# Designs tried in a protein design run: peptides against a protein of PDB entry 6DSZ. Part 49

Target 1, 361 residues: chain A of PDB entry 6DSZ
Amino acid sequence: NYVVTAQKPTAVNGCVTGHFTSAEDLNLLIAKNTRLEIYVVTAEGLRPVKEVGMYGKIAVMELFRPKGESKDLLFILTAKYNACILEYKQSGESIDIITRAHGNVQDRIGRPSETGIIGIIDPECRMIGLRLYDGLFKVIPLDRDNKELKAFNIRLEELHVIDVKFLYGCQAPTICFVYQDPQGRHVKTYEVSLREKEFNKGPWKQENVEAEASMVIAVPEPFGGAIIIGQESITYHNGDKYLAIAPPIIKQSTIVCHNRVDPNGSRYLLGDMEGRLFMLLLEKEEQMDGTVTLKDLRVELLGETSIAECLTYLDNGVVFVGSRLGDSQLVKLNVDSNEQGSYVVAMETFTNLGPIVDMCV

## One batch from the design tools (peptide; made by RFdiffusion4, then SolubleMPNN)

Design b1_p11_3_s1 (from b1_p11_3, 5 letters changed)
Fold by OpenDDE base, seed 5:
Structure b1_p11_3_s1 (fold): chain B 361 residues (1-361), chain A 11 residues (1-11)
Amino acid sequence: as target 1 above (361 residues)
Amino acid sequence: SLEVFDELAKL
């Protein structure tokens, strides 16, 4: 009897930073297949707090703070379409993860999207949006007054959504997405009407973006709008201002993940398929009226890490590099480069033992 | 079946 001790999953498929355990604690949450790991970020490093087994492979993991909550809640969606909202509760030494809500959001009909599951939360916590199937956008309202959180679908005319985010600073929940049609890739916005359960025309669109445009980053105020990341170019649009850069350095490998560093959206980490770590910088211009506008975009190579599946900035220049293909890392960003011109120093490495081959015996 | 997130309403 070979007791194959089921090795705990080590490949990281998601990470998020926020205040989940308390309002004061900075947490790192790591998704490893069906396992959620919760850490407190300390001056000494990562302190493990709790591990949670989920009802399936974690496909979406997002922290959000509804109005009147003192700490973040956690939204999880599994690859089998089990959704839950989790709360951390501590009572003395007893630590419980409470399910505030759960449900299965699987549709009986629909083509699962080739680009996988996308889950997003409105920055004002009005709704969760899910792109699960081609031509459908699922909405989970987050309204406290509505006892019946009934998910519903809105039809998308755009069948091939590549990426989607909620925009910041919108009166109504507004999505921005990259989609592909026979003419190429495009960016479009829609307002989401909860009342009418339909899309209204969004504030802007950009037709004929780069053919390999793959990611949308929603930019917070004061800039607003979105960043579109391609293979050759990075573009910004907010409905009024458009900027594009095509730094040659990003053409060498595809950008695959990003994370916001500054709350105001002035800096973003970018990771590519070669494990290169970049900083995207939004240079501001202050107008005479006190308005802040985007002046320019800049990309800087910071150094090399494990190939990131996900990135999250913690604090004090520390970044968690979640890797699926290699070892995950804690890295320090330095102001000065080393002798090799790198601004990145590995602080800690977390061994990836590779995929758990479920030998169905 | 669209399962209703019934438990969120108890808060």
Scores: peptide ipSAE 0.016, ipTM 0.477, DockQ to the pose 0.013
Fold by OpenDDE base, seed 4:
Structure b1_p11_3_s1 (fold): chain B 361 residues (1-361), chain A 11 residues (1-11)
Amino acid sequence: as target 1 above (361 residues)
Amino acid sequence: SLEVFDELAKL
């Protein structure tokens, strides 16, 4: 009996940071196929807390804090459409991951979207949104006392959604999405009515964005709005302010992931297909009335890392680079560049052994 | 110096 020690997955397909284990702990959560790894971020590095096997490949992993919760809850959706909300519970040395709610969100009818599963959470924790199928937006209302995840679909006229996020600072839950039609790519917003189970007209739209616009970043207050990332351009829109930049440096390789550094959305990490790490900067202009507006956007090359599938800013300039294709890394961002002009220093490298080839023996 | 990182130390 060769106990094939089932080699644990090493390829990272998602990562998030937040306060999952406690209100005070900073956690890094890493998705590796069916495996969830939970770490506490410490001054000494990553302390492993628990590993959790999931009933399927993790497709969505998001932390959120509903009103009246002391710490973050974890939403997971698997590639087989199993949804759950998880809570970390510790009693002495006993660590339990409690399923607060679960459900299967698969539809009997629908074309699975070619761009894969998208899962998003309203910043005010009113709902979860899922783009699973073309022409459908699934809504899971968040109710504290509901152990069963109930979902409903809203029909989207836009069949080819590229990316979608919930916006911040909206009276009603509002999505912003990039979609493609025969005329090109566009950005649109919809308000989501839980009561009527329909879309209402959103606050703004932007037709004819860059042809390769691929990502939406929802920007927190005070800026609000969204950033749209393309191959050649980065644009900001909030309904009132529009700004676009086309830094030549981003044309060299496609930006594939992002992570917010500042809670107020002043800085974002960007990773491209060549492993280049950038900082996107939102420069503020304070108006005489105390309103904050976007003055400018800037992109700075920080250095090179493994090709990021996901990025997570931790603390003190430390970034986790989750890689699917290469080794994951902890890197330090420095104020001063090295002799090569890099602001990035690798602190730790996590060997990626590649896809677990299920050797059917 | 990227002024960008001066505020990182205050988190």
Scores: peptide ipSAE 0.017, ipTM 0.627, DockQ to the pose 0.148
Fold by OpenDDE base, seed 2:
Order: C-alpha cells, then sequence, then structure tokens
Structure b1_p11_3_s1 (fold): chain B 361 residues (1-361), chain A 11 residues (1-11)
C-alpha cells in the first residue's frame, strides 16, 4: 500500500486581501487549486489561521462586504461552477467556515469562454456578475436572507469579452468591459437592471482601443471610471475624461495582473510575464470647485519578483506575490532604490513544487 | 520616485 502522501498544491492561482476573520484583522487569502489558505497579516509576518478544502479548483475568489456586515464575506466559484458565499466565525479556539449561501451556476446551453471564468462583484454589493459562456452574462442577486444562490442570464451582444468589471459610483450596477470584434478591441459599459433582467445603455463607450487591451481596472471615487491595460498603452476613461500613456517599458512584456494599493485608487501594482513589478500612479488635480480630476498617469518600475499570477498589497509596503510558475514571495517595497535601481526586496519565498499530478491510481 | 512611497509609510 503506497500511501501516496498527496502533496499539497503550492502553485498560487489567486489571492485577495481584506477583513475576513474579523473587522480588525487584515487577512491574506490564497487559492491553491482546490485549497484556500487563510492568513492574518501581523507585524511578524503571515500567521496561518485555516486551510479549507473546496469541492473543486477555485476559479473566482472575491471578498465583499454587504451593507450591515461587520466583516467581509468570501465569494468562491469553482471551475465546475459551484458557487458559495463563505463567512468566517471564531468562538474561542473553534474556527468555523460557514456557508451562507451556495448554488451551482452551470448552464446546460452555452459555449464556455476561451478566456476562462470571470467573476466580479458590484462595489455596492447589489449583485455578482459572471462571464462563464460566450454571449451570456450571469447575474447572482445578493440578498442577505437568500441561502440559495439563484442566478439568471442576460444576453451579451458582444461574444468575445476579454475582461469585465463593475464600475464604482453608479446609481445602477454598471459593468465596463473590453471586447473584441472584427474591427478590433473596444470598451463598452452597460447598466444591469436587476428588475427587468436586462442591460441598459451604460454611461460611456470607447471604440478602437489598443488591439492588445486585456484588462479592466475599475477606479473608485473620486476619480471613478476605468483603467484599460494593453500591451503598449494604459488608458483611463470615466465618460468625461480620457487619458492615455504609452510608456516604452511596458512593451517588453505583457502585464497580466494588478492590485489596488490605495482605497481611493491613486496607486496600483502591475505585474508582467517577466516578473517585473510596476507602480501605476494616478496623479490628482483639485479643481477650484473642490472636484478631483485625474491629471496624469505615471508608471514606475519597482523591480523584479517571481512571475505573478496575482498581487496583493498588504501593509507597510509589503506585497504578496502569488506565483503559479515560480515561487510565491513576500516582498518589501522600499522608498529608496538599491544600486541596481530596484525598490523591491524579497522578504520570504514560498517554494512552488510545480503541478501536482494527482495520479488517482 | 520618493512620491510613490510617501503615502505608503502612513498606512
Amino acid sequence: as target 1 above (361 residues)
Amino acid sequence: SLEVFDELAKL
């Protein structure tokens, strides 16, 4: 009897930060295939709290705080379309992960999208949006009393969605997405009517963005709008203001992940396929009327890390670099660069043993 | 630039 000690997965495929264990705790949550690892961020580093086995590969992992919740809830969607909303509860030494709601969101009809599963949450926690299939946008209404996640589909005319996010500061839930058609890539917005179960015209669109536009970042207030990341350009649009930069340094490798540093959306970490870490800065201009507008966009190279699948700014200039291809890292961002011009110092490295082939014998 | 991190130290 060979007890194949099932090696724990080490490749990271998602990470998020928030207040999941309590209102006060800063958490790092790491998805490693079918496993969720929960940490508390402390002055001494990452303290492990719980590991949770999921009934499938984690495809979406998002923290959200519904109105009147004291701490964040966790939305998880698996690659087999099992959805759940999880709550952390601790009573003394007893730690429980409670399923607040669950459901299967698989459709019998639809072509699974080639770019994979996208899951997003409205910033006001009105709904979850899912791009699972081409030409469909699935909506899960968020209701506090609903233990069963019910979903409905809205038809998307745009069959090839590249990325999608909910915008901030919208009266109705509003999505912003990059899509491809025969004419190129474009950005469009739709309002999502929960009542009518349809799309309404969104506040703005931008036709003919960069051909390699691959990511949408929703920007919180006061700026609002979205950032569109391409191979050669970074653009901002909020309906009233458009800005574009084409820093030569980003052309060398595709940006593949991002993370917001500041709650107000002034700074973002960007990671590329070469393991380069960038800071994207939104420079503000205060108008005479007290309105804040975006003055400029700037990109700075911070240094090199493992190739990030996901990035999470923690606190005090510490960043978690979740890697699928290499070792995950905790890195420190320094105010001053080293002799090589790097602001990045590796603090801790988490060995990636590579793909565990579960040979079910 | 130093400006990138001046606000990081206040968190």
Scores: peptide ipSAE 0.014, ipTM 0.503, DockQ to the pose 0.157
Fold by OpenDDE base, seed 1:
Structure b1_p11_3_s1 (fold): chain B 361 residues (1-361), chain A 11 residues (1-11)
Amino acid sequence: as target 1 above (361 residues)
Amino acid sequence: SLEVFDELAKL
């Protein structure tokens, strides 16, 4: 009996950093098709803790910390619309991944969106938002005692949403999204009423953004607002402040992923389709009243990596580069450049053996 | 520029 040990998936399709195993541990979570890998980040590198098989391809993977939780919970949505909230529990040497809540969020009607599944969590953990179908925004209210994930739909007038995030610092849960209509691409905001199950008018909008605007980054306080990334431009808007840059270096290749470095949103990693790694910097101006405003945006080329599907900053200038097309990497960001002008040094490389063909035997 | 990383070392 040849036990053909099915080769484990190696292509990375998502990664996230947070405190999942404990309040003190820094974790790296990696999605590889149907597999979730959990690591502890240590001074010596990545320590493997647990691997979990999921009942489908992981489409969304997000860490969040509800009020009164000591550590992060994990939200997963599969490509077959199975949703769960997971908790890590350790008792001595026994490690369990507990399902706190689950549900299937598939609708019987609706057109699946061409840009795929988007899943987002409100920074204040009031709800999960899902863009699964054109013209619908699905809301999962977050309740501590809810074991069954119940969702409702709100109609979106904007049929072609490109990307969506929840904003920070909003009294009500507020989404910011890029959408396309016959006139071009635009940015709009909506407040989400859990009580009335409807959208209210959001704090701001920006009509006629760049034609290839593709990503929204929600910026935490004190800046607030959002960054919109296009093919040629990067723009910031918070309702009061607008700023745009068009650095020639980003026009060479499309930016495809991003990750926040600083908790205050002063720096972001950007990865493009050529494997170039950038730092986006938000320069602050402190006002006499103690308010912090955006002075300028700057983009710096750090170096080259594998083509990132996802990026996550760990600690001490270490970045995980999750790659679908190439080898995933741990890289170190250095203050000083090497002789080639690169600030990036590869620390570890994880061989990608390509797609596992599920041969149904 | 050095400014990109100087604040990283304090985390």
Scores: peptide ipSAE 0.016, ipTM 0.581, DockQ to the pose 0.169

Design b1_p11_3_s2 (from b1_p11_3, 5 letters changed)
Fold by OpenDDE base, seed 3:
Structure b1_p11_3_s2 (fold): chain B 361 residues (1-361), chain A 11 residues (1-11)
Amino acid sequence: as target 1 above (361 residues)
Amino acid sequence: SLKVFDELAKL
């Protein structure tokens, strides 16, 4: 009996940073197909804490902190539409990953969206939103006492949603999304009524954005609103302020991932299909009334990494570059450039042995 | 208090 030790997956398909193991620990969570790896970020590097096998490929992995929780909970959705909320518990040396809630959110009717599964969490933890199928937005209400994740669908008139996020600072849960119709790509907002199980008119819309607008970034307060990333342009809108830039440097390769660096949304990492790493900066202007408005957007090339599937800022200028196609990396961002003009230094490289094809024999 | 000197705060 050759126990073929099934090689552990090495290709990264998601990563997130937060406080999952404790309120004080900074964690890196890495999704590698069906495997979840949990690390503590230390001054010495990544300390492995736990590995968890999931019942399917991880499609969504998001940390969130419901009101009155001391640490983050983990939402996972698999490619087979199994949803769970996980909690880390430690008692001495005993480490348990507890399922707080679970459910299957698959619909019997619907066309799976070509752009795949999108899962988002309201910043105020009122609901989870899922774009699984064309013309449907699934809502999972977040209730602490409910061990069974129940969902309902709201019909979207917009059949071709490209990306969607919940906005910050909204009285009601509000989504912002890029969609495509016969006239081009557009941005729209909807308020989500949990009570009525319907969409209400959102605070703003932007018709005729860039034809290749592909990503929505929800911006925290004090700025609020959203960033829309295209092939040639980056735009900001919050209902009152609109600003667009078209830096020539981003036109060379498609931006494919992003991560917020600052809690206030002043900086974002951007990764493209060539492995270039950028910083997007939101320049603030303080108004006489004490309100903060967006003055300008700036993009800076930091350097080159492995082609990122996902990015996450850890701490102290350290970034985890999760790669599906290449080796994942820990990189340090420096204030000063090297002799080649790069602000990026590789600290550690994690060998990617390629996709584990589950050959069901 | 680990004053993580966020060197990036100067960027």
Scores: peptide ipSAE 0.009, ipTM 0.560, DockQ to the pose 0.242
Fold by OpenDDE base, seed 2:
Structure b1_p11_3_s2 (fold): chain B 361 residues (1-361), chain A 11 residues (1-11)
Amino acid sequence: as target 1 above (361 residues)
Amino acid sequence: SLKVFDELAKL
């Protein structure tokens, strides 16, 4: 009897930060295939709190705080379309992960999108949006009293959605998405009517963005709007203001992940396919009327890390680099560069043993 | 630029 000690997955496929264990704790949550690892960020480093086995590969993992919750809840969607909302509870030494709501959101009809599953949460926690199938946007209304996650579909005319986010500061839940058609890639917005279960015209659109536009970042207030990341360009649009930059340094490798550093959306970490780490900066201009507008966009190369699948700014210039292809890392961002011009110092490395082939014998 | 990190140290 060979007890194949099932090696724990080490490849990271998602990470998020927030206040999941308590209102005060800063957490790092790491998705490793079917496993969720929960850490508390401390002055001494990452303290492991709990590992949770999921009934499938984690495809979406998002923290959100509904109105009147003291701490964040966790939304998880698996690759087999099992959805749940999880709550952390601790009573003394007893740690429980409670399922507040669950459901299966699989459709019997639909073509699974080639770009995979996208899951997003409205910043005001009115709904969850899912792009699972081409030409469909699935909505899960968020209701506190509902233990069963029910979803409905809205038809998207745009069949090839590249990325989608909910915008901030919108009266109605509003999505912003990059899509491709025969004419190129475009950005569009839709308001999502929960009542009518349909899309309404969004506040703005931008036709003919960069051909390789691949990511949408929703920008919080006071800026609002979205950042669109391409191969050659980074653009900002909020309906009233448009800015574009084409820094030559980003052309060398595709940006594949991002993470917001500041709550106000002034800074973002960007990671590319070569393991380069960038800071994207939104420079503000205060108008005479007290309004804040975006003055400029800037990109700075910070240094090199493992190839990030996901990035999470923690605190005090510490960043978690979740890697699928290489070793995950904790890195420190320094104010001063080293002799090579790098601001990045590796603090800790987490060995990736590669794909565990579960040979079910 | 150095300005990016001066704001990081205040968090």
Scores: peptide ipSAE 0.011, ipTM 0.536, DockQ to the pose 0.161
Fold by OpenDDE base, seed 1:
Structure b1_p11_3_s2 (fold): chain B 361 residues (1-361), chain A 11 residues (1-11)
Amino acid sequence: as target 1 above (361 residues)
Amino acid sequence: SLKVFDELAKL
């Protein structure tokens, strides 16, 4: 009996960093198709803790910490619309991944969006938002006692949403999204009423952004607002401040992923389709009243990596580069460049063996 | 310590 051990998936399709195993542990979570890998980040590198098989391809993977939780919970949505909230529990040497809540959030009607599944969590953990279908925004209210993930839909007038995030520092849960209509691409905001199950007018909008605007980054306080990334431009807007840059270096290849480095949103990693790694910097100006405003945006080329599907900053200048097309990497960011002008040094490389063809035997 | 990258923000 040849037990053909099915080769484990190696292509990375998502990664996230947080405190999942404990309040003190820094974790790296990696999605590889149906597999979730959990690591502890140590001074010596990545320590494997647990691997979990999921009942489908992981489409969304997000860490969040509800009020009164000591550590992060994990939200997963599969490509077949199975949603769950997971908790890590350890008792001595026994490690369990507990399902706190689950549900199927598939609709019987609706056109699946061409840009795929988007899942987002409100920074204050009031709700999960899902863009699954054109013209619908699905809301999962977050309740501590709810073992069954129940969702409702709100109609979106904007049929072609490109990307969406929840904003920080909003009294009500507020989404910011890029959408396309016959006139071009635009940015809009909506407040989400859980009580009335409807959208209210958001704090701001920006019509006629760059035609290829593709990503929204929600910026935490004190800056607030959002960054919009296009093919040629990077723009910031918070309702009061607008700033745009068009650095020639980003025009060479499309930016495809991003990750926040600083908790205050002063720096972001950007990865493009050529495997170039950038730092986006938000320069602050402190006002006499103690308010912090955006002075300028800057983009710096750090170096080259594998083509990132996802990026996550760990600690001490270490970055995980999750790759679908190439080998995933741990890289070190340095203050000083090497002789080639690169600030990036590869620390570890994880061989990608390509797509597992599920041979149904 | 994120301090090492505070110098990259000053460049």
Scores: peptide ipSAE 0.010, ipTM 0.523, DockQ to the pose 0.735
Fold by OpenDDE base, seed 4:
Structure b1_p11_3_s2 (fold): chain B 361 residues (1-361), chain A 11 residues (1-11)
Amino acid sequence: as target 1 above (361 residues)
Amino acid sequence: SLKVFDELAKL
């Protein structure tokens, strides 16, 4: 009996940071196919806490903190449409991952979207949104006492959604999405009515964005609005303010991931298909009335890393670079560049052995 | 402490 020690997956397909183990702990959560790895971020590095096997490939992994929770909960959706909300519980040395709620959100009817599964959480924790199928937006209302994840669909007229996020600072849950039609790519917003189970008109739209607009970043208050990332341009819109930049440096390779550095959305890490790491900077202008507006956008090349599938800023200039194609890295961002003009220093490298070829023996 | 990164935002 060759116990083929089933080699643990090493390719990273998602990562998030937050306060999952406690209110005080900073955690890094890493999705590797069906495996969830939980770390505590310490001054000495990543301390492993627990590994969890999931009943399927993790497609969505998001931390969120409902009102009245002391720490973050974890939403997971698998590629087989199994949804769960997980809670970390520790009693002495005993560590349990508790399923607070679960459900299967698969529809009997629908075309699975070519751009894959998108899962998003309303910043005010009113709902989870899922783009699973073309022409449908699935809503999971978040109710504290409900152990069963109930979902409903709202029909989208826009069949080809590229990316979608919930906006911040909205009275009602509001989505912002990039979609494609025969005329090009566009940005639209909808309010989501839980009561009526329908979309209402959102606060703004932007028709005819860049043809390769691929990502939406929801920007927290005080700025609000969204950033739209394309191949050639980065645009900001909040309904009142529009700003676009076209830095030549981003044309060299497609930006494929992002992560917010500052809680107020002043900085974002961007990773491209060549492993270049950028900082996107939102410059503030304070108005005489105390309102904060976006003055400018700037992109800076920080350096080179492994090709990021996901990025997460931890603390103290430390970034986790989750890679699917290469080795994942823990990197340090420095204030001063090295002799090569790089602000990035690799601290630790995590070997990626590639896809577990299920050797059917 | 965000201090090291706050200097990058000032560049």
Scores: peptide ipSAE 0.008, ipTM 0.584, DockQ to the pose 0.778

